Peptides against a protein of PDB entry 5TUV. Designs and how they scored, part 51

Target 1, 107 residues: chain A of PDB entry 5TUV
Amino acid sequence: KEVIDRLRYLKAEIEDLELKERELDQQKLWLQQSIKNVMDDSINNRFSYVTHEDICNCFNGDTLLAIQAPSGTQLEVPIPEMGQNGQKKYQINLKSHSGPIHVLLIN
Target 2, 107 residues: chain B of PDB entry 5TUV
Amino acid sequence: AQECQNLEVERQRRLERIKQKQSQLQELILQQIAFKNLVQRNRHAEQQASRPPPPNSVIHLPFIIVNTSKKTVIDCSISNDKFEYLFNFDNTFEIHDDIEVLKRMGM

## One batch from the design tools (peptide; aimed at target 1 E81 L94)

Design b2_p25_4_s4 (made by RFdiffusion4, then SolubleMPNN; from b2_p25_4, 16 letters changed)
Fold by OpenDDE base, seed 1:
Structure b2_p25_4_s4 (fold): chain B 107 residues (1-107), chain C 107 residues (1-107), chain A 25 residues (1-25)
Amino acid sequence: as target 1 above (107 residues)
Amino acid sequence: as target 2 above (107 residues)
Amino acid sequence: DLKKKLEEAKKEAEKKNAIGRKAFS
């Protein structure tokens, strides 16, 4: 009897949690679309940039490359393997489908 | 008893998943706010300067930042497809997305 | 040791790939 009551309670609580999870999923979807709309706005797009100074303030002591590419660009970083010369290969492969890739050396 | 235990495990799993989703939503909200703040900053800056920044002085979203030692040799080449790029490094590197940059900027 | 190093390399590569996907999604 006590076990049955516990089962009933747990099932009811899980049902409530399922509803809550679906609510959060919908909110995430809505927010993602909202962000996309804001970024795609013509005025916002015009001003959606950072400066060299901004980047330098965020990072120091090393060489910095800024790589701008269109949304949907595919980036691949292979697991380092031995190259033909016996040195490990550290690589970034980029594939764009909708526009050019722009590279800037910051420092 | 065993069924109760199974449901309790499931309940806990769902609770943790919900918690994770709540955190993800908060991050998305912060991203949107940061972007709006960035746009506002840039609009104000250009108004004060009475001109837009030079094209090659800013990095437009979306972008990534590659951070590596100043001693690292970097080679960049365009592959067969003009939209495909290959970066070669003789040592390790780090990658940071634009979202992280905006966070570091305090946006 | 070798197994551990390989796993770490995989994790690091995956981390960087994940950043790329998120940035250009």
Scores: peptide ipSAE 0.579, ipTM 0.910, DockQ to the pose 0.918
OpenDDE base, seeds 2, 3, 4, 5: peptide ipSAE 0.332, 0.273, 0.271, 0.270; ipTM 0.876, 0.886, 0.888, 0.886; seeds 4, 5 fail the geometry check

Design b2_p25_5 (made by RFdiffusion4)
Pose (drawn by RFdiffusion4):
Structure b2_p25_5 (pose): chain A 104 residues (1-83, 87-107), chain B 106 residues (1-49, 51-107), chain P 25 residues (1-25)
Amino acid sequence: KEVIDRLRYLKAEIEDLELKERELDQQKLWLQQSIKNVMDDSINNRFSYVTHEDICNCFNGDTLLAIQAPSGTQLEVPIPEMGQKKYQINLKSHSGPIHVLLIN
Amino acid sequence: AQECQNLEVERQRRLERIKQKQSQLQELILQQIAFKNLVQRNRHAEQQARPPPPNSVIHLPFIIVNTSKKTVIDCSISNDKFEYLFNFDNTFEIHDDIEVLKRMGM
Amino acid sequence: EELLEKRTLDFARPFEPPLKVEDVD
């Protein structure tokens, strides 16, 4: 039949696709690990910052609010319901205080 | 028959997912070279100048909140711990450290 | 209240698009 070896063919490709994903899952997991190792060198943390000019060049006009918090800080944004509509940001930081810079 | 329809849908799924994974894989690489160059760029600027800590500097990780000039922004801290509440009377946008690094080149 | 989106501030995470909060139709 045309269908029974449309199966054997498809069932012969997905393993190549399955192993490809396993490979891509391993590559992503120790690429992320190499990224973690670089952003926590003490020398590299010393220069891991951006200036006002950089932010202004990438955001034309308006009011800009820069919010800085430690890693793992969770940010929750509810739906713009009505109650006046509510536009809000819920910030939860367990590892430390947050720093807010008003960009001009 | 429906074992044929199930695997063709599953095949495209695996394909569409494996493709997106290869995309975020190179984005992660781009994230590292942009971070390395950003560090190298700041070291070179410090040899021609040190900027003070609370001003003119934003440490990673961070977010950028953008809204209109006529928008009022309120910051509330309550009795509950480890909580921050920001209110806006109008719409806003949130951008990440990764995107700003891209917008500035590397 | 229901959540539109929840995310974590981490440099080591994968890329996500910007979040735009707009009026509900």

Design b2_p25_5_s1 (made by RFdiffusion4, then SolubleMPNN; from b2_p25_5, 13 letters changed)
Fold by OpenDDE base, seed 3:
Order: C-alpha cells, then structure tokens, then sequence
Structure b2_p25_5_s1 (fold): chain B 107 residues (1-107), chain C 107 residues (1-107), chain A 25 residues (1-25)
C-alpha cells in the first residue's frame, strides 16, 4: 500500500513537471520570435551596431578581428590537428548563403 | 522498490532540465534587453551628432569577434564574392559572439 | 570552381606598425 501510494504520488508529480517543462518550451519559442521581430524591425536594424571603441573596450592587448556576416552563415572550427609540418592547425571556415561577409581588423 | 527509484531518478532529471530551461529563458530576456539598450544608445548618439556614423566605422549585428595574440600569423582565403572565408592561424584563438560583446559592454 | 584571394596577416614583426581599423584584403 505504501509503495503503491508512493508510485502514484511520483507519477503525479512527474506529470506536473512535464506540464511545467512544456510551458517553458513555449515561452522560449515565443521569446525567440519576439527577439527576431525586434531585430528585424527597420528602425532597430538601422541602429543595431557596435563601434570599434566598443570592441576595444571589451578586449585589450590582442589582435581583434570583427566578422560581420548575415544570419545563417555557417561557422566551422575544426578540432586542431597536427599538420604536415608538425604544427597544429587552427582554422575558421565561414560560408554565407545570403550575402557577403565583412571582416575588419580592430585596434 | 525499484520502480520508485526509477521514478525518483526521472523526477530529478526533469527538475534539472526545468532549471536549465529557466536559466536559458532568463538569458534570452537579457539578450533582448541588451539589444534594446544598444539601439537606444546608438539612436541617442546619432541624434546628438546630427549624423550617422561613417559606414566603415561600425560593426553591424550579427557579428563575431576573433581574438588572438599579436604574434599570431593569420592566413586568409576569400572567395571573389566574399561569401566564403578560410582562416588559418599558427596559434590558438578565441571566438566571441555579439551577445557576449553586448554583455561586456554592460548593455 | 571559386576564385579565392589569399593573404597573410603577420603582426609579429617588431617594431609592429600601429594597427588601424581596416577591411581585410
């Protein structure tokens, strides 16, 4: 009897948690769509930029590359492997399908 | 009983997922706020200057920042239409997305 | 076949010239 009651209790709690999880999933989808709508707004899009100073203030002492690319651009960073010369290969591959990629050296 | 233990494990698993999803949702909220603050800042700045910034002086979203040592040699191959970029580094690098940059900016 | 431009940025030279904001070639 005690085991049966415990099982019933746990099953009911899990069902409540499932409902909560679905609620959070829906909220996430709604918020993601909201963000897209805000970013795609013509006025917001016009002002959706950072300055070179902004970047320099966030990072110091190193080489900084700013890569602006359209949404959906593929970014690939292969796992470093040893090259033919015995040096590890550190690579970034970018591929856009909707527009040109713009790269700036910042410093 | 074994069945009770299984359900308790499942319960805990769902609780952890819910916690993670709640955290992700809060992150999205902060992203939206940061973007709105960025837009407001830029709009105000352009109003004060009575002109937009020069086209090549700003980095439009979405973007990424590549950070590497000043000693790093960077080799790049670019397609004629600038839709593909292949970077080779002789040392390690870091990649930061625009979301992280906005966080560092205090947006 | 896509035509590619290749270039190298070597910032290790000393004294290193001042870095300016510019597009990569």
Amino acid sequence: as target 1 above (107 residues)
Amino acid sequence: as target 2 above (107 residues)
Amino acid sequence: SKLLEKFTLDLSAEPRPPLVVKDLP
Scores: peptide ipSAE 0.026, ipTM 0.848, DockQ to the pose 0.029
OpenDDE base, seeds 1, 2, 4, 5: peptide ipSAE 0.027, 0.028, 0.027, 0.029; ipTM 0.851, 0.852, 0.850, 0.852; seeds 1, 2, 4, 5 fail the geometry check

Design b2_p25_5_s2 (made by RFdiffusion4, then SolubleMPNN; from b2_p25_5, 13 letters changed)
Fold by OpenDDE base, seed 3:
Structure b2_p25_5_s2 (fold): chain B 107 residues (1-107), chain C 107 residues (1-107), chain A 25 residues (1-25)
Amino acid sequence: as target 1 above (107 residues)
Amino acid sequence: as target 2 above (107 residues)
Amino acid sequence: SKLLAKFTLDPTAEARPPLKVTDLP
């Protein structure tokens, strides 16, 4: 009887957790849609930028590349492997489908 | 009983997923807030300056930041339409999302 | 060739930790 009652309790709790998880999933979807709407707004889009100074204040002492690309741009980084010259290759591949990519060197 | 243990494991799994989803949701909320703050900052700055910033002085979202040593040699191959980029580095590098930059900016 | 990372620029993407491309053992 105790085991049966425990099983029933656990099953009921799991069902409640399933409901909670679905609620969170739905909230995430709504929030994601909200973010899209906010960013796609013409006024917000006009002012959705950072400055060179902003970037320099976030990072110190190194070469910084700022790569601006349209939403949906795909980025791939292969695992570094030895090249033909015996040097490891470190690479970034970018592919946009909706517009040009812009690169800025930040000093 | 073994069945009870199995359900308890499942219960724990679901609890952890819920915790993760709650955290992810909070991060999305913070992202939206940060974006709104960024827009507000830029609008105010442009109003004070009575003009928009020069086109090449700002980085529009979305973007990524690549950080590497000043000694790193960077080679870039670009398609004619600027839709595809291949970066080659002779040393290690780091990639940071615009989301992280906004966080570091205190937005 | 295996990828260390593959992702898409998306304003609704969740925050990701910095990707450090280093020498793998």
Scores: peptide ipSAE 0.508, ipTM 0.906, DockQ to the pose 0.888
OpenDDE base, seeds 1, 2, 4, 5: peptide ipSAE 0.490, 0.494, 0.500, 0.500; ipTM 0.904, 0.903, 0.905, 0.905; seeds 2, 5 fail the geometry check

Design b2_p25_5_s3 (made by RFdiffusion4, then SolubleMPNN; from b2_p25_5, 13 letters changed)
Fold by OpenDDE base, seed 3:
Structure b2_p25_5_s3 (fold): chain B 107 residues (1-107), chain C 107 residues (1-107), chain A 25 residues (1-25)
Amino acid sequence: as target 1 above (107 residues)
Amino acid sequence: as target 2 above (107 residues)
Amino acid sequence: SKLLASFTLDPTAEPRPPLKVEDLP
């Protein structure tokens, strides 16, 4: 009887947790849509930028490349492997489907 | 009973997923807030200057930042339409999202 | 070739830690 009651309790709790999880999933979807709407707004889009100074203040002492690309651009980084000349290959592959990519060197 | 233990494991798994989803939701909220703050900052700055920044002085979202040593040699191959980029580095590098930059900026 | 990372630029994407491209041991 005790085991049966415990099983019933656990099943009920799991059902409640499942409902909570679905609620969070729905909230995430709504928030994602909200973010898209905010970023796609013409006024917000006009002012959605950072400066060279902003980037320099975030990073110190190294070479910085800023790569601006349209939303949906695919980025791939292969695992570094030894090249034909005995040097390791460190690579970034970018593919945009909706517009050009722009690269800035930050000094 | 073994069945009770199995359900307790499932319960714990669901609790952990819920915790993770709650954290992810909070991060998305912070992202939206950071973006709105960025827009507000830029609008105010342009109003004070009575002009927009020079086109090549800003980095529009979305973007990524590549950080590498000053000694790193970078080679870039670009398609004619600038839709495809291949970067080759002779040393290690780091990639940072625009979201992280906004966080570092204190937005 | 296996990829260390593959992702799409998306404003609704979950935050990712910095990707460090280093030599494998």
Scores: peptide ipSAE 0.545, ipTM 0.910, DockQ to the pose 0.893
OpenDDE base, seeds 1, 2, 4, 5: peptide ipSAE 0.531, 0.533, 0.538, 0.538; ipTM 0.908, 0.907, 0.909, 0.910

Design b2_p25_5_s4 (made by RFdiffusion4, then SolubleMPNN; from b2_p25_5, 12 letters changed)
Fold by OpenDDE base, seed 3:
Structure b2_p25_5_s4 (fold): chain B 107 residues (1-107), chain C 107 residues (1-107), chain A 25 residues (1-25)
Amino acid sequence: as target 1 above (107 residues)
Amino acid sequence: as target 2 above (107 residues)
Amino acid sequence: SELLASFTLDVTSEPRPPLKVEDLP
């Protein structure tokens, strides 16, 4: 009887947790939509940028490339492998479906 | 007893997922706040300067930052329409999201 | 070839830690 009662309790708690998880999922969806709406706003979109100085202040001492691409652009990085010449290949593949990609050398 | 233990494991699993989802929501909220702060900063800056920044002096969202050694040789092949890019590096590199940049900027 | 990473640029995506592309041990 004790085990049965414990089982019932656990099942009820799990059901409550399921409801909580679904609530969080819904909140995430609403927030994501809100972010999209804010960023797609004409005024916000006009001012949605960072400067070269901003980037330089965040990173020091190395070569910095800024790659601007439309939302939805696919990025792929293969595992480095040895090439035919005995050198490892370090690569980035980018594919946009909606607009051009822009690359800036920061420093 | 075994059934009870199985449900307790499931309970803990769900609790951890809920915790993760709560953290993700907090991050999304911070992202939205950071973006709004960025927009506000840029609007104010342009008002003070009475002009927009030069087109090639800013990086529009969304973007990524590639960080590599100053000694790294970078080769890039692009399609005619600039929709597809292939970067080749002769050494290791790091990729950072725009979200991380905004965080580092203190937005 | 196997990918170290594959993702889409999206403003609604969760924050990702910096991706370090380095030699495999």
Scores: peptide ipSAE 0.523, ipTM 0.909, DockQ to the pose 0.882
OpenDDE base, seeds 1, 2, 4, 5: peptide ipSAE 0.498, 0.505, 0.505, 0.506; ipTM 0.906, 0.905, 0.906, 0.907

Design b2_p25_6 (made by RFdiffusion4; failed a check: the pose's geometry)
Pose (drawn by RFdiffusion4):
Structure b2_p25_6 (pose): chain A 104 residues (1-83, 87-107), chain B 106 residues (1-49, 51-107), chain P 25 residues (1-25)
Amino acid sequence: KEVIDRLRYLKAEIEDLELKERELDQQKLWLQQSIKNVMDDSINNRFSYVTHEDICNCFNGDTLLAIQAPSGTQLEVPIPEMGQKKYQINLKSHSGPIHVLLIN
Amino acid sequence: AQECQNLEVERQRRLERIKQKQSQLQELILQQIAFKNLVQRNRHAEQQARPPPPNSVIHLPFIIVNTSKKTVIDCSISNDKFEYLFNFDNTFEIHDDIEVLKRMGM
Amino acid sequence: SVVENVQELEERNDLSNFIFKLVKD
């Protein structure tokens, strides 16, 4: 039948696809680890910053609010319901204080 | 028969997912070289100049909140701990450290 | 636009050091 070996063929491709994902899952997990190791060298943390000019060049006009918080800080944004509509940002930081810079 | 329809749908799924994973994989690589170059760029600027800490500098990780000039922004801290509440009377946008690093080149 | 923007940021949780969540009331 045309269908029964449409199966054997498809069932012979997905394992290549399955192993390719396993490989891609391993590559991603120790690429992320190598990224964590670089951003926590003390020397590299020293220069892991951006200036006002950089932000202004990438955001034309308007009011810009820069919010800095430690890693793992959670940001929650609810739906713009009505109660006047509500546009709000819920910020939860357990590892430390937040720093807010008003960009001009 | 429906064991044929199930695997064709599953196949495309795996394909569409494996493709997106290869995309985020290179984006992660781009994230590292952009971070390395950003660090190298700041070191070079410090040899021609040190900028003060609370001003003119934003440390990673961070977010950029963009809204209209006529938009009022309120910041509230309550009795509950580890909570921050920002209110806007109008719409806004949030951008990440990764995107701003891309927009500036590397 | 805000909801779409937050959905895009959720897709990027594996990239960012921040955790993004859309709160559904």

Design b2_p25_6_s1 (made by RFdiffusion4, then SolubleMPNN; from b2_p25_6, 10 letters changed)
Fold by OpenDDE base, seed 3:
Structure b2_p25_6_s1 (fold): chain B 107 residues (1-107), chain C 107 residues (1-107), chain A 25 residues (1-25)
Amino acid sequence: as target 1 above (107 residues)
Amino acid sequence: as target 2 above (107 residues)
Amino acid sequence: SVVENVEELVKKNDLLDFKFTLVEP
């Protein structure tokens, strides 16, 4: 039947797509590990920074906070809602597990 | 047939996932390139200056940037160990990760 | 919006060092 042939074709194509997806997953894992290795290198780590000028050039006219924290730091933002005074609440909650958080006011 | 339709839906789902994973891989590649360029720039700059930058003049990775209006009032509560921060804003804000900042810098 | 900005970051959590979460009221 035409339906049987179509089913066989689709199953074969899905199998090929499964292989492709697994290949991409492995490539992602490898690349993530590569990035980690590069960033953890002592020389690279020494020079892994940006300047105040760099940040100011990227964002004109705003108040800028730079927050440096260890990898894995949790950042929570509650959905803004109206407060008791009719003012919407805009909040950021930060929690680190492995080290202190540093905050700099850029401008 | 219903089975044929189910497989066609599955095929389309996998194609979309593959597309998303390919995009993520491209982002990771760009991230690694940007980081290497940043390190190279900083090494060169310090060689020219014959000294490292002052400790509080740079922002080490990983970091985020929070930008808001110049008129925004920001309140911050900090734990004793500096592992937890609570920010309150009286207006909207935007958060930018370090990868985006490096892109804006042209790295 | 703030929500849209954070949602974009949440989608990239596996690519970022910071772990973003949008919290319901």
Scores: peptide ipSAE 0.641, ipTM 0.914, DockQ to the pose 0.910
OpenDDE base, seeds 1, 2, 4, 5: peptide ipSAE 0.343, 0.302, 0.268, 0.337; ipTM 0.894, 0.886, 0.869, 0.896; seed 4 fails the geometry check

Design b2_p25_6_s2 (made by RFdiffusion4, then SolubleMPNN; from b2_p25_6, 8 letters changed)
Fold by OpenDDE base, seed 5:
Structure b2_p25_6_s2 (fold): chain B 107 residues (1-107), chain C 107 residues (1-107), chain A 25 residues (1-25)
Amino acid sequence: as target 1 above (107 residues)
Amino acid sequence: as target 2 above (107 residues)
Amino acid sequence: SVVENVEELVKKNDLLEFKFKLVKP
């Protein structure tokens, strides 16, 4: 009886947790849409940028590339493989669908 | 019983996912706030300067930052179409999104 | 974050998926 009762309790709790998780998923979608709307606003879009100075203040001592691309751009970072010269290949692949990709060397 | 143990593991897994999703929601809220602060900063700065920044002096959102050693050789090529880019590095690199940059900027 | 593949990138920053769609090789 105790085992049966525990099983029923756990199953009921899991069901409640499933509902909660779906609720959170929905909230995430709404919040993402809200952010999109704010960013797509004409005034906000006009001022939605950072400067070279901003980036340099965030990072020190390295080569910095800034890659701007439209939202939804596909980003692929393949698992490093050995090249013909025996060196590992480190790559970034980008595919945009709605606009050009812009690359800036910061320092 | 074994079934109880299995359900307890499942319950714990779901609880952890829920916690993770709650954290993600908080991060999205902070992202939205940071973006609004960025817009305000830039708007004020342009008003003070009485001009927009030069086109190649700013990075428009959304973007990513790639940082690597000063010794890293970087090759960039456009492949297949104008919207597809391939970056090759002879060493490891780091990727940072615009959200992280805004955080580091104190937005 | 330091990354060498998409899986590590997603693990370290899953919010990147919102703006850049991560494609697994």
Scores: peptide ipSAE 0.395, ipTM 0.891, DockQ to the pose 0.363
OpenDDE base, seeds 1, 2, 3, 4: peptide ipSAE 0.207, 0.118, 0.190, 0.157; ipTM 0.873, 0.861, 0.876, 0.849; seed 4 fails the geometry check

Design b2_p25_6_s3 (made by RFdiffusion4, then SolubleMPNN; from b2_p25_6, 11 letters changed)
Fold by OpenDDE base, seed 5:
Structure b2_p25_6_s3 (fold): chain B 107 residues (1-107), chain C 107 residues (1-107), chain A 25 residues (1-25)
Amino acid sequence: as target 1 above (107 residues)
Amino acid sequence: as target 2 above (107 residues)
Amino acid sequence: SVVKNVEELVKKNDLLDFKFTLVEP
């Protein structure tokens, strides 16, 4: 039956796609580990920074805050809601587990 | 026929996920290259200057950039412990990660 | 400037290997 043949073909193709997706997942994990290793290298870590000039060149003349924190720091940006004073609340919550958070005012 | 249609929908979903994952892998490769370029730039700059930059003049990775109007009032408080921070804004803001900054820098 | 929720940040900024852990409230 034509329908049966089509079903068999589709099932076989889906199986191949599942294998491909798993391959890509493994490649992602490998590449992420590679990036981690490169960034954790003592020499690379020493030079892993940007300057005030770099930031200013990337953005306009608004207020710019640079927030540096350890990898794994939790970042929460609540949906703006009306506060008790009738104003919408705009906030950022940060929770670090492995080190201090550093804040720089760029301009 | 209905089963064929269901499998075709599933096939398409998997193809889209694979395409997305392939794109993500390419972005990770570019991130690694950008980081290496950043390190090389900084090493060269420090060699020519014969000194490292002042500690508070640079932003170490990982970091985020918060962009808001000059009129925005920003309050920062430490919450439950020294590793928990709350930022309050009286107006809207934008958040950018270090990866985006490196892209804008042309790394 | 616009306040973005975590989901919008992930989508618009393509935070594929973000070192911070994005958490929705």
Scores: peptide ipSAE 0.249, ipTM 0.883, DockQ to the pose 0.324
OpenDDE base, seeds 1, 2, 3, 4: peptide ipSAE 0.086, 0.225, 0.022, 0.023; ipTM 0.860, 0.880, 0.842, 0.841; seed 4 fails the geometry check

Design b2_p25_6_s4 (made by RFdiffusion4, then SolubleMPNN; from b2_p25_6, 11 letters changed)
Fold by OpenDDE base, seed 3:
Structure b2_p25_6_s4 (fold): chain B 107 residues (1-107), chain C 107 residues (1-107), chain A 25 residues (1-25)
Amino acid sequence: as target 1 above (107 residues)
Amino acid sequence: as target 2 above (107 residues)
Amino acid sequence: SVVENVEKLVKKNDLLELKFKLVVP
């Protein structure tokens, strides 16, 4: 009887947690859509940029490439493998479907 | 008894997932705030300057930053329409998204 | 590793999936 009561209690609590988890999932979806809407706004899109100075202040001492690409651009980073000359190959592949990709050398 | 223990483990697992999802939601909210702050900053800056920045002096979202050593040799192959890019590096690199940059900027 | 770096980005940033279609073989 004690065990049965404990089981009922735990099952009820788990059900409440399931509801909470679903609520959080829906909130995430809503927030993602909200962010998309904010970013797609014409005024926000006009001012959605960073400067060379901004990037330089975030990173120090290295070569920096800034790659601007349309939303939905495919980004592929293959697993590094040994080349024919014994050098490991490090690669980035980009493929856009909706517009050109822009690359800037910052440093 | 064993069933109670199993449910308690499940309960704990769900609680941890909920905690993680709550953290992810908070992160998304902060990202949205950071974006709005960026837009506001740029609007004010352009108002003060009474002109937009030069076209090639800014990086529009969405973008990624590739960070590598100054000694790294970078080869880039670009399609005619600039829809496809292939980068080859002779050494390791790091990729950072625009959200990480906004965080480092203090937005 | 480079792959781990990209994987961390995928796991960390839900918005990145909305901006870029990530392919890590």
Scores: peptide ipSAE 0.325, ipTM 0.883, DockQ to the pose 0.499
OpenDDE base, seeds 1, 2, 4, 5: peptide ipSAE 0.213, 0.025, 0.079, 0.223; ipTM 0.878, 0.836, 0.846, 0.877

Design b2_p25_7 (made by RFdiffusion4)
Pose (drawn by RFdiffusion4):
Structure b2_p25_7 (pose): chain A 104 residues (1-83, 87-107), chain B 106 residues (1-49, 51-107), chain P 25 residues (1-25)
Amino acid sequence: KEVIDRLRYLKAEIEDLELKERELDQQKLWLQQSIKNVMDDSINNRFSYVTHEDICNCFNGDTLLAIQAPSGTQLEVPIPEMGQKKYQINLKSHSGPIHVLLIN
Amino acid sequence: AQECQNLEVERQRRLERIKQKQSQLQELILQQIAFKNLVQRNRHAEQQARPPPPNSVIHLPFIIVNTSKKTVIDCSISNDKFEYLFNFDNTFEIHDDIEVLKRMGM
Amino acid sequence: SEIAYQRTLDFTEIYSSYNSSEYEH
């Protein structure tokens, strides 16, 4: 039949696709690890910053609010319901205080 | 028969997912070279100049919140711990450290 | 209220930009 070896063919490709994902899952997990190792060198943390000019060049006009918090800080944004609509940002930081810079 | 329809849908799903994973994989690479160059760029600027800590500098990780000039922004801290509440009377946008690094080149 | 967007501030995670007007009814 045309269907029974449409199966055997498809069932012979997904394992190549399955192993390709396993490989891509391993590559991503120790690429992320190599990224964590670079952003926590003490020398590299020293220069891991951006200036006002950089932000202004990438955001034309308006009011800009720069919010800095430690890693793992959670940011929750509810739906713009009505109650006047509510536009709000819920910020939870357990590892430390947050720093807010008003960009001009 | 429906074991044929199930695997063709599953195949495309695996394909569409394996493709997106290869995309976030090179984005992660781009994230590292952009971070390395950003660090190298700041070291070079410090040899021609040190900028003060609370001003003119934003440390990673961070977010950028963009809204209109006529928008009022309120900041509230309550009795509950480890909580921050920002209110806007109008719409806003949030951008990440990764995107701003891309917008500035590397 | 229900949460429309949720993310963590981690350099190793990738998130898309958020626009509040896209979630308006």

Design b2_p25_7_s1 (made by RFdiffusion4, then SolubleMPNN; from b2_p25_7, 12 letters changed)
Fold by OpenDDE base, seed 3:
Structure b2_p25_7_s1 (fold): chain B 107 residues (1-107), chain C 107 residues (1-107), chain A 25 residues (1-25)
Amino acid sequence: as target 1 above (107 residues)
Amino acid sequence: as target 2 above (107 residues)
Amino acid sequence: SKIAYSFTLDLTELHEPFDSSKYES
């Protein structure tokens, strides 16, 4: 039956796609570990920074805050809501677990 | 048949996920290259200056950039240990990670 | 409160930029 043949074909193709997806997942994991190794290197870590000029060149005409925080720091932004006084709330929450957070005003 | 249609939908979903994963892998590879270029740039710059940059003049990775209007009023509450931050804005803001900044820098 | 945007600072994860103005309407 045509339907049975089509089902078999689709199932086989999906199985192949599953294999491809798993391969990509493993490649991502490997690459992530590679990135960690590179960035954890003492020399690379020493020079892993940008300047105020770098940031200013990326953004124009606005107030810029640079927030340095340890890896693992959690960032949350609630959906902006209207306050009791009719003021809309725009908020950022940061929580570090391993060290202090440092904030720099760029401009 | 309905079963064939269901499998075709699943097939398409998997194809889209695979495409997204491939794109993410490419971006991660580019990020790693950008980071290496950043390190190289900074090493060269410090060699030319014969000294490291002054403290608080650079932003160390990882970091985020908050962009808001010059007119935006920003309030910040900080815990004693500086592990927790609460930012309040009276207007809209944007958040960008360090990876995006490196891209904008052309690294 | 519903969270509009969240992530953990990581050197190995990509994050889309966030614009709080997307919730103005």
Scores: peptide ipSAE 0.560, ipTM 0.904, DockQ to the pose 0.876
OpenDDE base, seeds 1, 2, 4, 5: peptide ipSAE 0.548, 0.551, 0.557, 0.547; ipTM 0.906, 0.901, 0.903, 0.903

